Peptides against a protein of PDB entry 7RZF. Designs and how they scored, part 69

Target 1, 358 residues: chain A of PDB entry 7RZF
Amino acid sequence: PFQEEHLKQLYKIVPIKDIRNLYVTFPIPDLQKYYKSNPGHYLGHLIGHEGPGSLLSELKSKGWVNTLVGGQKEGARGFMFFIINVDLTEEGLLHVEDIILHMFQYIQKLRAEGPQEWVFQECKDLNAVAFRFKDKERPRGYTSKIAGILHYYPLEEVLTAEYLLEEFRPDLIEMVLDKLRPENVRVAIVSKSFEGKTDRTEEWYGTQYKQEAIPDEVIKKWQNADLNGKFKLPTKNEFIPTNFEILPLEKEATPYPALIKDTAMSKLWFKQDDKFFLPKACLNFEFFSPFAYVDPLHCNMAYLYLELLKDSLNEYAYAAELAGLSYDLQNTIYGMYLSVKGYNDKQPILLKKIIEKM
Target 2, 358 residues: chain A of PDB entry 7RZF as posed
Amino acid sequence: PFQEEHLKQLYKIVPIKDIRNLYVTFPIPDLQKYYKSNPGHYLGHLIGHEGPGSLLSELKSKGWVNTLVGGQKEGARGFMFFIINVDLTEEGLLHVEDIILHMFQYIQKLRAEGPQEWVFQELKDLNAVAFRFKDKERPRGYTSKIAGILHYYPLEEVLTAEYLLEEFRPDLIEMVLDKLRPENVRVAIVSKSFEGKTDRTEEWYGTQYKQEAIPDEVIKKWQNADLNGKFKLPTKNEFIPTNFEILPLEKEATPYPALIKDTAMSKLWFKQDDKFFLPKANLNFEFFSPFAYVDPLHSNMAYLYLELLKDSLNEYAYAAELAGLSYDLQNTIYGMYLSVKGYNDKQPILLKKIIEKM

## One batch from the design tools (peptide; made by RFdiffusion4, then SolubleMPNN)

Design b1_p12_6_s2 (from b1_p12_6, 4 letters changed)
Fold by OpenDDE base, seed 2:
Structure b1_p12_6_s2 (fold): chain B 358 residues (1-358), chain A 12 residues (1-12)
Amino acid sequence: as target 1 above (358 residues)
Amino acid sequence: SPTYTPEVEAVL
């Protein structure tokens, strides 16, 4: 266990690669025994969320952060870490204290809203989908993974324990949130900008670093993190599939796309899956416009239109991705191309959202 | 889950 002397520390680390990263780390109890509720996964899902009102959305809007990952990591000797890791911009490197303030404001928002059973249910459903449709691992990798898991789980649960959430435990979510406090923080900043400003060298890799105590005034600033009104819980993910029915292969099924609709304004081709038998589909749309490439001005307008359309769809992109849906929008010499791919159940919802923004 | 780079893990 970390002693008090190991808490409230800042590490400035010189990387080999030209990277800028921030790690905000909290020591937490060993949560392994709570795998059925997995409170660290619940918190990682919310803190790592990319939708509107998320921590990442605010930090991106300020130009400070490109990516964010939140979640638990295994420790040693019966403790874990909760880590918030961000990729820093050059500007974000100058605002690390304010980035961490925003992390504590988001954590304070999670405390104020309290544990949400619907969020737990979404995590449960997403994990169930991931388990059901996991690719066949390589035999050696699978064997090594199972052997490792056998140390932590009953033999009967080993195949499912990583994926099946069974118990909503708001008490355990609150317990982990109570460890995510400024007095428990360990901060690492990774940047080449610390070259020549370090006083220590790590023994194994020769990594140059500086360790310093975080000033008490900075800790107090983070302890007094208010409710930032920009932070909101995510909305329900409407794209999570619930129907996984595989339709029977029709007697008239062709090995190639068949024309099933031919009109003056539209043609439709269809091919049923005859190979994979997955509850997945690919919808591909080609739109034709006589104006798309009539001149350079129209070409540039068509480009700008798709960039604006993509930007307007970003609010759904993350939720769709989590649910195993994706879309693609491209300019073509005749107009535009739209592709929607993934689980078929909620594709109509995503398609409707795209068309409503067009 | 978040992971440290080996360089960061060796320092922390």
Scores: peptide ipSAE 0.221, ipTM 0.895, DockQ to the pose 0.725
Fold by OpenDDE base, seed 1:
Structure b1_p12_6_s2 (fold): chain B 358 residues (1-358), chain A 12 residues (1-12)
Amino acid sequence: as target 1 above (358 residues)
Amino acid sequence: SPTYTPEVEAVL
């Protein structure tokens, strides 16, 4: 367990690769025994969320961060870490203190709202989907993985324990949130900009670093993190599939796409799946416009239109991805291409959102 | 889940 001298520390690390990363790390209790409620996954889902009002959304809006990951990591025996990791822009590297302030403002928002059973239910449903439709692993790899899991889970639960959430435990969520405090923080900044500014070398890898105590004034600034009105809990994920029915193969099912509608303005081809037998579909749309590629100006306008359309859809992209839905939008020499892929149940919802933004 | 790079893991 970390003692007080290991807390409130800043590490400036020189990487081998040209990367800029921030790691904000909190020592937490071992949560392995709480796998049925998985409070670390609940908090990782919210802190790592990419939707409107998320921590990442605000940090991106400032141009400081590209990506964010939140969640638990295994530690040494008897403890874990909760980590918030961000990819820093060059500007973000100058604003690390303010980035961490925003992290504590978001954590303070989670404390103020309290644990949400509906968020736990969404995590449960997402994990159930992931478990049900996981790809077949190689038998040797799967057997070795299961053998490792048997050290942590009862034999009857080993197949499901990594995915199946059963118990909403608000007390355990609050217990972990109580560890996500400035007095319990370890910060690592990874950047080549620290080259020649380090005073220590790590023994095993030769990693160049500097260690310094975080000033008490900075810790107090983070302790006094207010409620930032820009931070909001996610909205409900409308894309989570609930119907997994596979329709029977039609007797007249064609091995190739059949033309099922032919009109002056549209052609429709359909092929039923005869191979995979998954509750998934691929919707592909080719739109034809005589103006899309008539000259360089129209070509550039059509490109700009799709970039603006993609930007306007960013609010749904992450929620759709979590639910196993994806879309693609491309310019073609004839107009535009749209593809919607994934679980068929909520594809009409995503397609409607795309069309409403078009 | 977030993971440290080997360089960060060696320092932390």
Scores: peptide ipSAE 0.171, ipTM 0.882, DockQ to the pose 0.742
Fold by OpenDDE base, seed 5:
Structure b1_p12_6_s2 (fold): chain B 358 residues (1-358), chain A 12 residues (1-12)
Amino acid sequence: as target 1 above (358 residues)
Amino acid sequence: SPTYTPEVEAVL
């Protein structure tokens, strides 16, 4: 466990690679015994969320951050870390204090809303889907992984323990949130811009760094983080599959796509899966317009239209991705291509959202 | 889950 002297520290680190990263780290208790409730995963899901009103969405809107990852990491014996890691823009590197303020504003929003059982249920359902449809790991890797896990889980639970959420524990969520405070923070900023501005060298890798105490004024600014009205909890993920029924192979199933609809305005080909037997589908749409590529102006307008359409769909993209759904939109020489892929159950919902924005 | 780069892990 870190002593008080190890908290409220800022590390300026020179990387070998040309990267700009911020790590905001909190020491937390060992949560391994709480794997059935996994409060660190719950918080990582919310803090790392990419939907509207998320921490990432706000930091992206300011041009400060490209990507965000939140969650628990194993530490040494008897403690863990909760880490918020962001990829910084050049502008974001100048606004690190304000980025961290926004992190504490989001954490304060999570405290104000309290633990949400429906969010836990979504995490449970997502993990259940991931477990049910996990690819077969390579036997050697799988055996080595199981052997490591046997130190932490009962033998009967070893196969499921990483995926099986069973217990909603709001008390443990609050306990972890209580550790996510400015007084417990360790900050690392990784940038080549610190080259020649460091005073220490790390012994193992020769990493050049500077360690500084975070000023009490800055800590106090973060402690007084208000409720930023831009931060909202995510909405319920409507794309999480619940029906995993696999339709029987039709007697007339063809090895190739069959034309099942032919009209003046549309042709439809269908092929049933005869190999994988998964509750997944691929929907592919080609739209034809005589105006799409008639001249450079129409080509640029068609490009701009798709960029605007993609932007308008961004609110659903992350929720769909979490649920194992994806879409793709491309310009073609004939017009537009749309693909929807993933679990078949909620594909109609995603397709409807796309059509409503088109 | 977030991971440190080896460089960051060695400093922290």
Scores: peptide ipSAE 0.247, ipTM 0.902, DockQ to the pose 0.752
Fold by OpenDDE base, seed 3:
Formats: structure tokens, C-alpha cells, sequence
Structure b1_p12_6_s2 (fold): chain B 358 residues (1-358), chain A 12 residues (1-12)
């Protein structure tokens, strides 16, 4: 376990690769015994959320961060880490203190709202979907994984324990959230900009780094993180599938797409799944416009239109992805292509959102 | 889940 001397430390690390990363790490208790409630997953889901009012959305809006991951990591025996990891822009590298302030503002928002049972239920439902429709792992990898997790779970639970949430434990969520404090922080900044500014070399990899204490004034600034009114809890994920019914194969099912609708303005082809038997569909739309490629101006307008459309859909993209839905929008020489893929149950909702933004 | 790169893990 880290002693007090190992807390409030800043590490400036020179990477081999040209990367800019920030790791904000908190020592936390060993949560393995709490796998049925998985409070670290609950917090990782919220802190790592990408929807409107998320930590990532605000940090992206400032041009400081490209990606964010939040969650628990295994440590040594008897403790874990909670880590917030971000990919930094060049500008974000100059604003690391303010990025971490925003992390603590978001954490403070989570304290103010308290544990939400509906968020736990969404995590439970998402994990249940992921478990039910997990791809067949390679037998060797699966066997090695099972052998590893047998150290942590009862034999009867070993197949499900990583996926199935059973118990809403607000007390444990609050306990972990109470460890996410500035006094318990370890910060690592990874950037080539530290080359020639380091004073230590790591023995195993030869990694050049500098270790510094975080100034008490900076710790106090983070301790006094206010409620940033831009941070909000996510809305309910409307894309989580609930119906997994597989329709019977029609007697007239063709091995190729059949034309089921032919009109002056539209043709529709359909092929039933005869192979996978999954509650999934692929909706593919090709839009034809005689104006899309008439001249370079129209081409550029069609490109700009799709970029704006994608941007306007960003609010749904992450929630859809979590729910196993995806969309794709592409320019074609004839106009536009739209694809919606994943679980069929909520595809009409995503499609409606796309069409409402078009 | 977040993971350290080996170079970061060796320093931390």
C-alpha cells in the first residue's frame, strides 16, 4: 500500500512513442470481494462517460483532451487503483492542472447527486447484454482467463461474475468516491516535451522521468473544486435492447436480398439472417441526389453537410455504442450512404434520431 | 479499464 510519502506526487515521463497522456491515479481498497456490486465499474461508467455534460465532453470542448478512460485497475494484494486516463492535445499538456480540476469538479458532482440506482441498473443491463452475446473466446484464452478468475470467484459464479451485477450498494460507491480526493492523488504526465528535463532513469525499461511533489496550493485548488454547472449526469440510455426475440426463418427466405418494396422514390431489399440467428440487423440506406457531385462546390457542401450531421449526432453515438448499436455516414458519388447496425430492438430509435437531424 | 503502459507502470 502506498504510504503518505507516495501520495501527491507528479511524475513527468518521457515516452518512446510520440504520445501525450495524463494518468490521474487514486489508491483504493481491494474491491474484489464486492464484485456483485462492482462500485468501481459504476464510477468508471460515469467518469468515463462521453455523453453531454460528461467530463470528456467538457474537456473536448476546451480542446484539451481527445479521449478519456475511467475505472479500476488491479494493484498488489490488498489494494487497487482507480485511474482516470486522458489523451492530451498539445494545448491540454499546458492545462494539466485545470484538467485535473475538472476531474475533481466532476467527482464533486457525483458526490452531490449521490449514487443513482437507475445508473446501476443500466450498467447491469449493459453487462447482461454483453454476457449474453459475448463472442466465443478462443478456447485457450478462455481457459486461461477462467483459471485466473477461479482465484477470486466461487466455481458456480466464475462464468458470470465479471458481467452480472446483482447488488446496488450505494455505500460502496460512496466509499470509493471518498478515496477520489486530491490528498490521495498520484499524477503521471507522459510527453516527449520532458526530454532533457528528467533526472531519473527507471531500471527495467530505462524510462526517463522526473518525480516532483505536487504543490500544496495546487492540492488545495483541487480540494476546493466547486460544482461546475456544465457537468450533468448522463440521461437514460434509450438504446439498451430489451427484446431479443429472433423471428423464425420465413419459408420463402432467399439466400440473397429480395426486393420487397419498389416505388418511384425508393427500393427496399431484405434478407433474413439464415446463419447467425442473432437479434441484430443491418440497415443500409443509399441516398441518391443528382446534385451531390455536379461540381466541386456541391461536393464540398455534401461533405460539410455530413460532417455537421455527424457532429449533431455525437450526443447519441456513445450511448448507442454502449448499447451495441452503431451508425455510419459516408459521402458517395451518387449522394450519401447511411448504415445502422447492431441489436434490432432499438435501431428504429437511433434511425429516427438520425433522420430528425438530417 | 484503464491500463498503464509498461513504461508508466515501471515508474509508478
Amino acid sequence: as target 1 above (358 residues)
Amino acid sequence: SPTYTPEVEAVL
Scores: peptide ipSAE 0.259, ipTM 0.905, DockQ to the pose 0.742

Design b1_p12_6_s3 (from b1_p12_6, 4 letters changed)
Fold by OpenDDE base, seed 1:
Structure b1_p12_6_s3 (fold): chain B 358 residues (1-358), chain A 12 residues (1-12)
Amino acid sequence: as target 1 above (358 residues)
Amino acid sequence: SPSFTPEVEAVL
């Protein structure tokens, strides 16, 4: 158990690799017994969200952070950590105090909105999809994993316990949020810029670091984190599949794509899956334009158009990815290529969003 | 889920 002397600490760490990372860590109770509600996963989903109004979206808009991960990590016996980890830009390394202020503003927003049952339901549905379509693990690896899980879960639930959310527990979400406070923070900054500025060496790995107390004024600044109007809860993920029906293989199914539509303006090929038998599809579109590659100016305009189109689609990219959908947009010498892949159920929604931005 | 790098895990 961390004593008060282990809280409100800043660690400046020299990495072996050229990386810039910030770890904002909170000691939390052991949540293993709450696997049916998984309050740490709920909070990790929101804090680690990448959509509009997210913590990452604001930190990216300032040029301070590239990536963000939020969630629980196992600690020693009888406790866990909640961690917010970010990849820092060179500029972000200068603004660590303000980055952490924004983290506490986002956490304050989560307290003000309270636990949302619909967010829990989305986490449940996403986990159910991940479980249902889990790749066949190697028998030995799977058996060893299950044997380890048997220490934490009843035998009847061992196969599902990592994925199956059953109970919405707002009380446990609030309990974990109450641990995410400035008075409980441990901060680690990882950067080569601390080389030659450290005063300690870790005994086991020889990691060079400096430890210092976070000033009381900085702790108070974070304790007084207001509601930042830029932070919003995610919108509902419209891309989560609900229909997993696999259509029967047609008797006349060809081993190759068949031309099913031929017109002056379009050709359509179709191939039914005869191998994988998954509720997934690959939609591939090739657009032909005589202007796309006619000269260097048109080529650069077509490139810029696709970059702007991709940027305009970023609001959907993360929600689609979470739901097991992806898209790709490429310039070709003949025009443009579009690919949409993943679960077939919500592909029409994603395709419509792409076309509406084109 | 977030994980510490070995360097961070050794110090924290």
Scores: peptide ipSAE 0.235, ipTM 0.901, DockQ to the pose 0.782
Fold by OpenDDE base, seed 5:
Structure b1_p12_6_s3 (fold): chain B 358 residues (1-358), chain A 12 residues (1-12)
Amino acid sequence: as target 1 above (358 residues)
Amino acid sequence: SPSFTPEVEAVL
């Protein structure tokens, strides 16, 4: 376990690659025995969320962060880490203290809202979908993985333990959240800008670094993190599939797309899946406009329109992605192309959202 | 899940 002298530390690390990263780490108890509730996954889902009112959305709006990952990692024997990792912009590298303040503001928001059973249920449902449709691992890799997991899980649960959440444990969520405090923080900043400013060399990789105590004033600033009104819990993910029915192959099913609708304004081709037998569909729409490419002005207007449309749909992009849905919007010489792919059950909902923004 | 680079993991 980390002693007090190992907490509230800042590490300035020189990378081999030209990368800018921030790691905000918290030592936490070993959560392996709590795999059925997986409180670290619950917190990682919320802290790592990319939707409106998320930590990432705010840090992106500041121009400080490109990407964010939150969650638990295995440590040494008898402890784990909870980590918030961000990719820093050049500007974000100057604002690390304020980035960490925003992290503690979001954590404070999670404390204020308390554990949400519906969020746990969404995590459970998402994991169940992932488990149901996971690709068959290669037998050698799979057997080696299972053999390792047998040390941690009952034999009957080994196949499911990584995916199936069973127990909502708000007490364990609160217990982990209580470890996510400034007094427990270990911060690593990774940047080439620390070259020639380090005083230590790590023995295993020769990594140059500087270790500093985080000033008590800075710790106190983070301890007094307010409720930033920009932070909100995510809305319910309406795109999570619940129907996995595979329609029987029609007797008239063609090996190629058949024209099933032909009108003055629309043509529709359909091909039933005859190979994969998954509850997935690919919807492709081509829109034709005589004005799309008539001159450079119309071309630029059509480009700007799609960029604005994509921006207006960004609120759904992450929730759709989590649910195994994706969309694509492209300019074409004739107009625009829309593609919607993934689980078929909630595709009509995503299509409706797209149409409402068009 | 978040992961350390080997260099970061060795320092932390």
Scores: peptide ipSAE 0.218, ipTM 0.895, DockQ to the pose 0.753
Fold by OpenDDE base, seed 3:
Structure b1_p12_6_s3 (fold): chain B 358 residues (1-358), chain A 12 residues (1-12)
Amino acid sequence: as target 1 above (358 residues)
Amino acid sequence: SPSFTPEVEAVL
């Protein structure tokens, strides 16, 4: 367990690789016994969210951060870490204090809203989907993973314990949120810009670093983090599949796509899955326009149109991805290509949103 | 889940 002397520390680390990372870490209690409620996963889901009003969305809008990951990590015996890890831009490296302020503003928003049972239910449903289809994914590393989790879970629960959320425990969510405070922070900044500015060398890897106490004024600034009105809880993820029914293979099912609709304006090919037997579909749309590639101006307009369309769909991209849906939009020499892939149940919802933005 | 690189984990 970290003593007070190990808290409120800043580490400036020289990486081997040219990377710019920020690690904002909080010592937390060992949550292993609470795997059925997994309060660290709940908080990691919200803090690591990428939708509108998320921490990442705001930090990206500032040009300071490219990616963000939030969640728990195992520590030594009897404690864990909660970590917020970001990939920093060159500009973000200059704004680390303000990035961390925004983290505490988001955490303060989570305290103000309190634990949400519907968010827990979404995490439960997402994990149930991931579990249900895990065995149908490539088993690479599964045995090594099971061997690791046998140390933490009863043998009977080993297969399910990582995925089955059973208990909504708002008290445990609040308990973890109470550890996510500036007085409990350890900060690591990883950048080659610290080369020649370090005074310590780590014994195991020879990593060059500098350790500094975070100034009390900076800690106070983070403690006084206000409610930033840009931060919002995510909306409900409408893309989470609930129907996993696999339709029986039709007797007339062809090994290749069959033309099932032919009209003056559209052709539709269909192939039933005869191999994977997953509640997944791949919808591919090719749009043809005689104007798309007629001249350089039209080409540039078609490109700009797709970039604007993609940008207008960004609000759904992350929620769709979490739910095992994806879309792709590409320019073609004939017009545009749209692909929607993943669980078939909510594909019509995603497709409708795409078409409404077109 | 977030993970430290070995070099960061050794410093922290």
Scores: peptide ipSAE 0.216, ipTM 0.895, DockQ to the pose 0.713
Fold by OpenDDE base, seed 2:
Structure b1_p12_6_s3 (fold): chain B 358 residues (1-358), chain A 12 residues (1-12)
Amino acid sequence: as target 1 above (358 residues)
Amino acid sequence: SPSFTPEVEAVL
């Protein structure tokens, strides 16, 4: 167990690679027995969210962070860590205290809103999708994984326990949130900028580091983290598939795309999947404009239009990705190309969102 | 899930 002397510590670490990372870590109880509710996954989903009003969105807007990951990690001797890990910009390396303040402001927002059953349901549904369409692992990897899992789960649950959420436990979410406090924090900053500024060497890898106590004034600053009005819970993910029906092959199904609509303004080709039998589709649209490449001005306008369109769609990109949907937009010599790929069920919703921004 | 690099895990 971590004693008080192990908490409120800052580690400045010199990496081998040219990387800038921040690890904000909290010792938490062993949550393995709570696998059916997985409160650490719920919190990791929200803290690691990339949508509007997320922690990452604010930290990106300041130019301090490129990527963010939140969640639980196994520890030794019946404890876990909750970790918030970010990739730091050069500027972000100068603002680590304020980055961590924003983390505590977001955590305070989660406390103020309380546990949301709809968010748990989304996590449950996403995990069910991931389980259902999990690729067959290689036999050696599978057997080693199952052998490890058998130490923690009943034999009958081993195949499902990692993926299937069953119980909404707001009490356990609140319990984990209560551990995510400044008084429990261990901070690691990883940067080559600490070279020649370290006083310790780690025995296993020879990693050079400095350990220092976080000043009580900084801990108090983080303890007094207010509600930042920029932080919001995510909106419901409308792209999560619920229908996985595989349509039967039509009698007229061809091994190549068939022209199913031919008009003065549009041609439509269709090919049914005859090989994979997955509830997935690829929608590809080519738009033709006589103005797109008529001159350099129109070419530049078409480029700028597409960049603005992509930017306006960023609010949906993460939610679509989580739901196993993707889109691509590119300029062509004749106009533009749009592709929508992934689970077929919610593709019409994503396509509608794209068209509404066009 | 978040993971430590081996060098960070050895220090933390």
Scores: peptide ipSAE 0.220, ipTM 0.897, DockQ to the pose 0.726

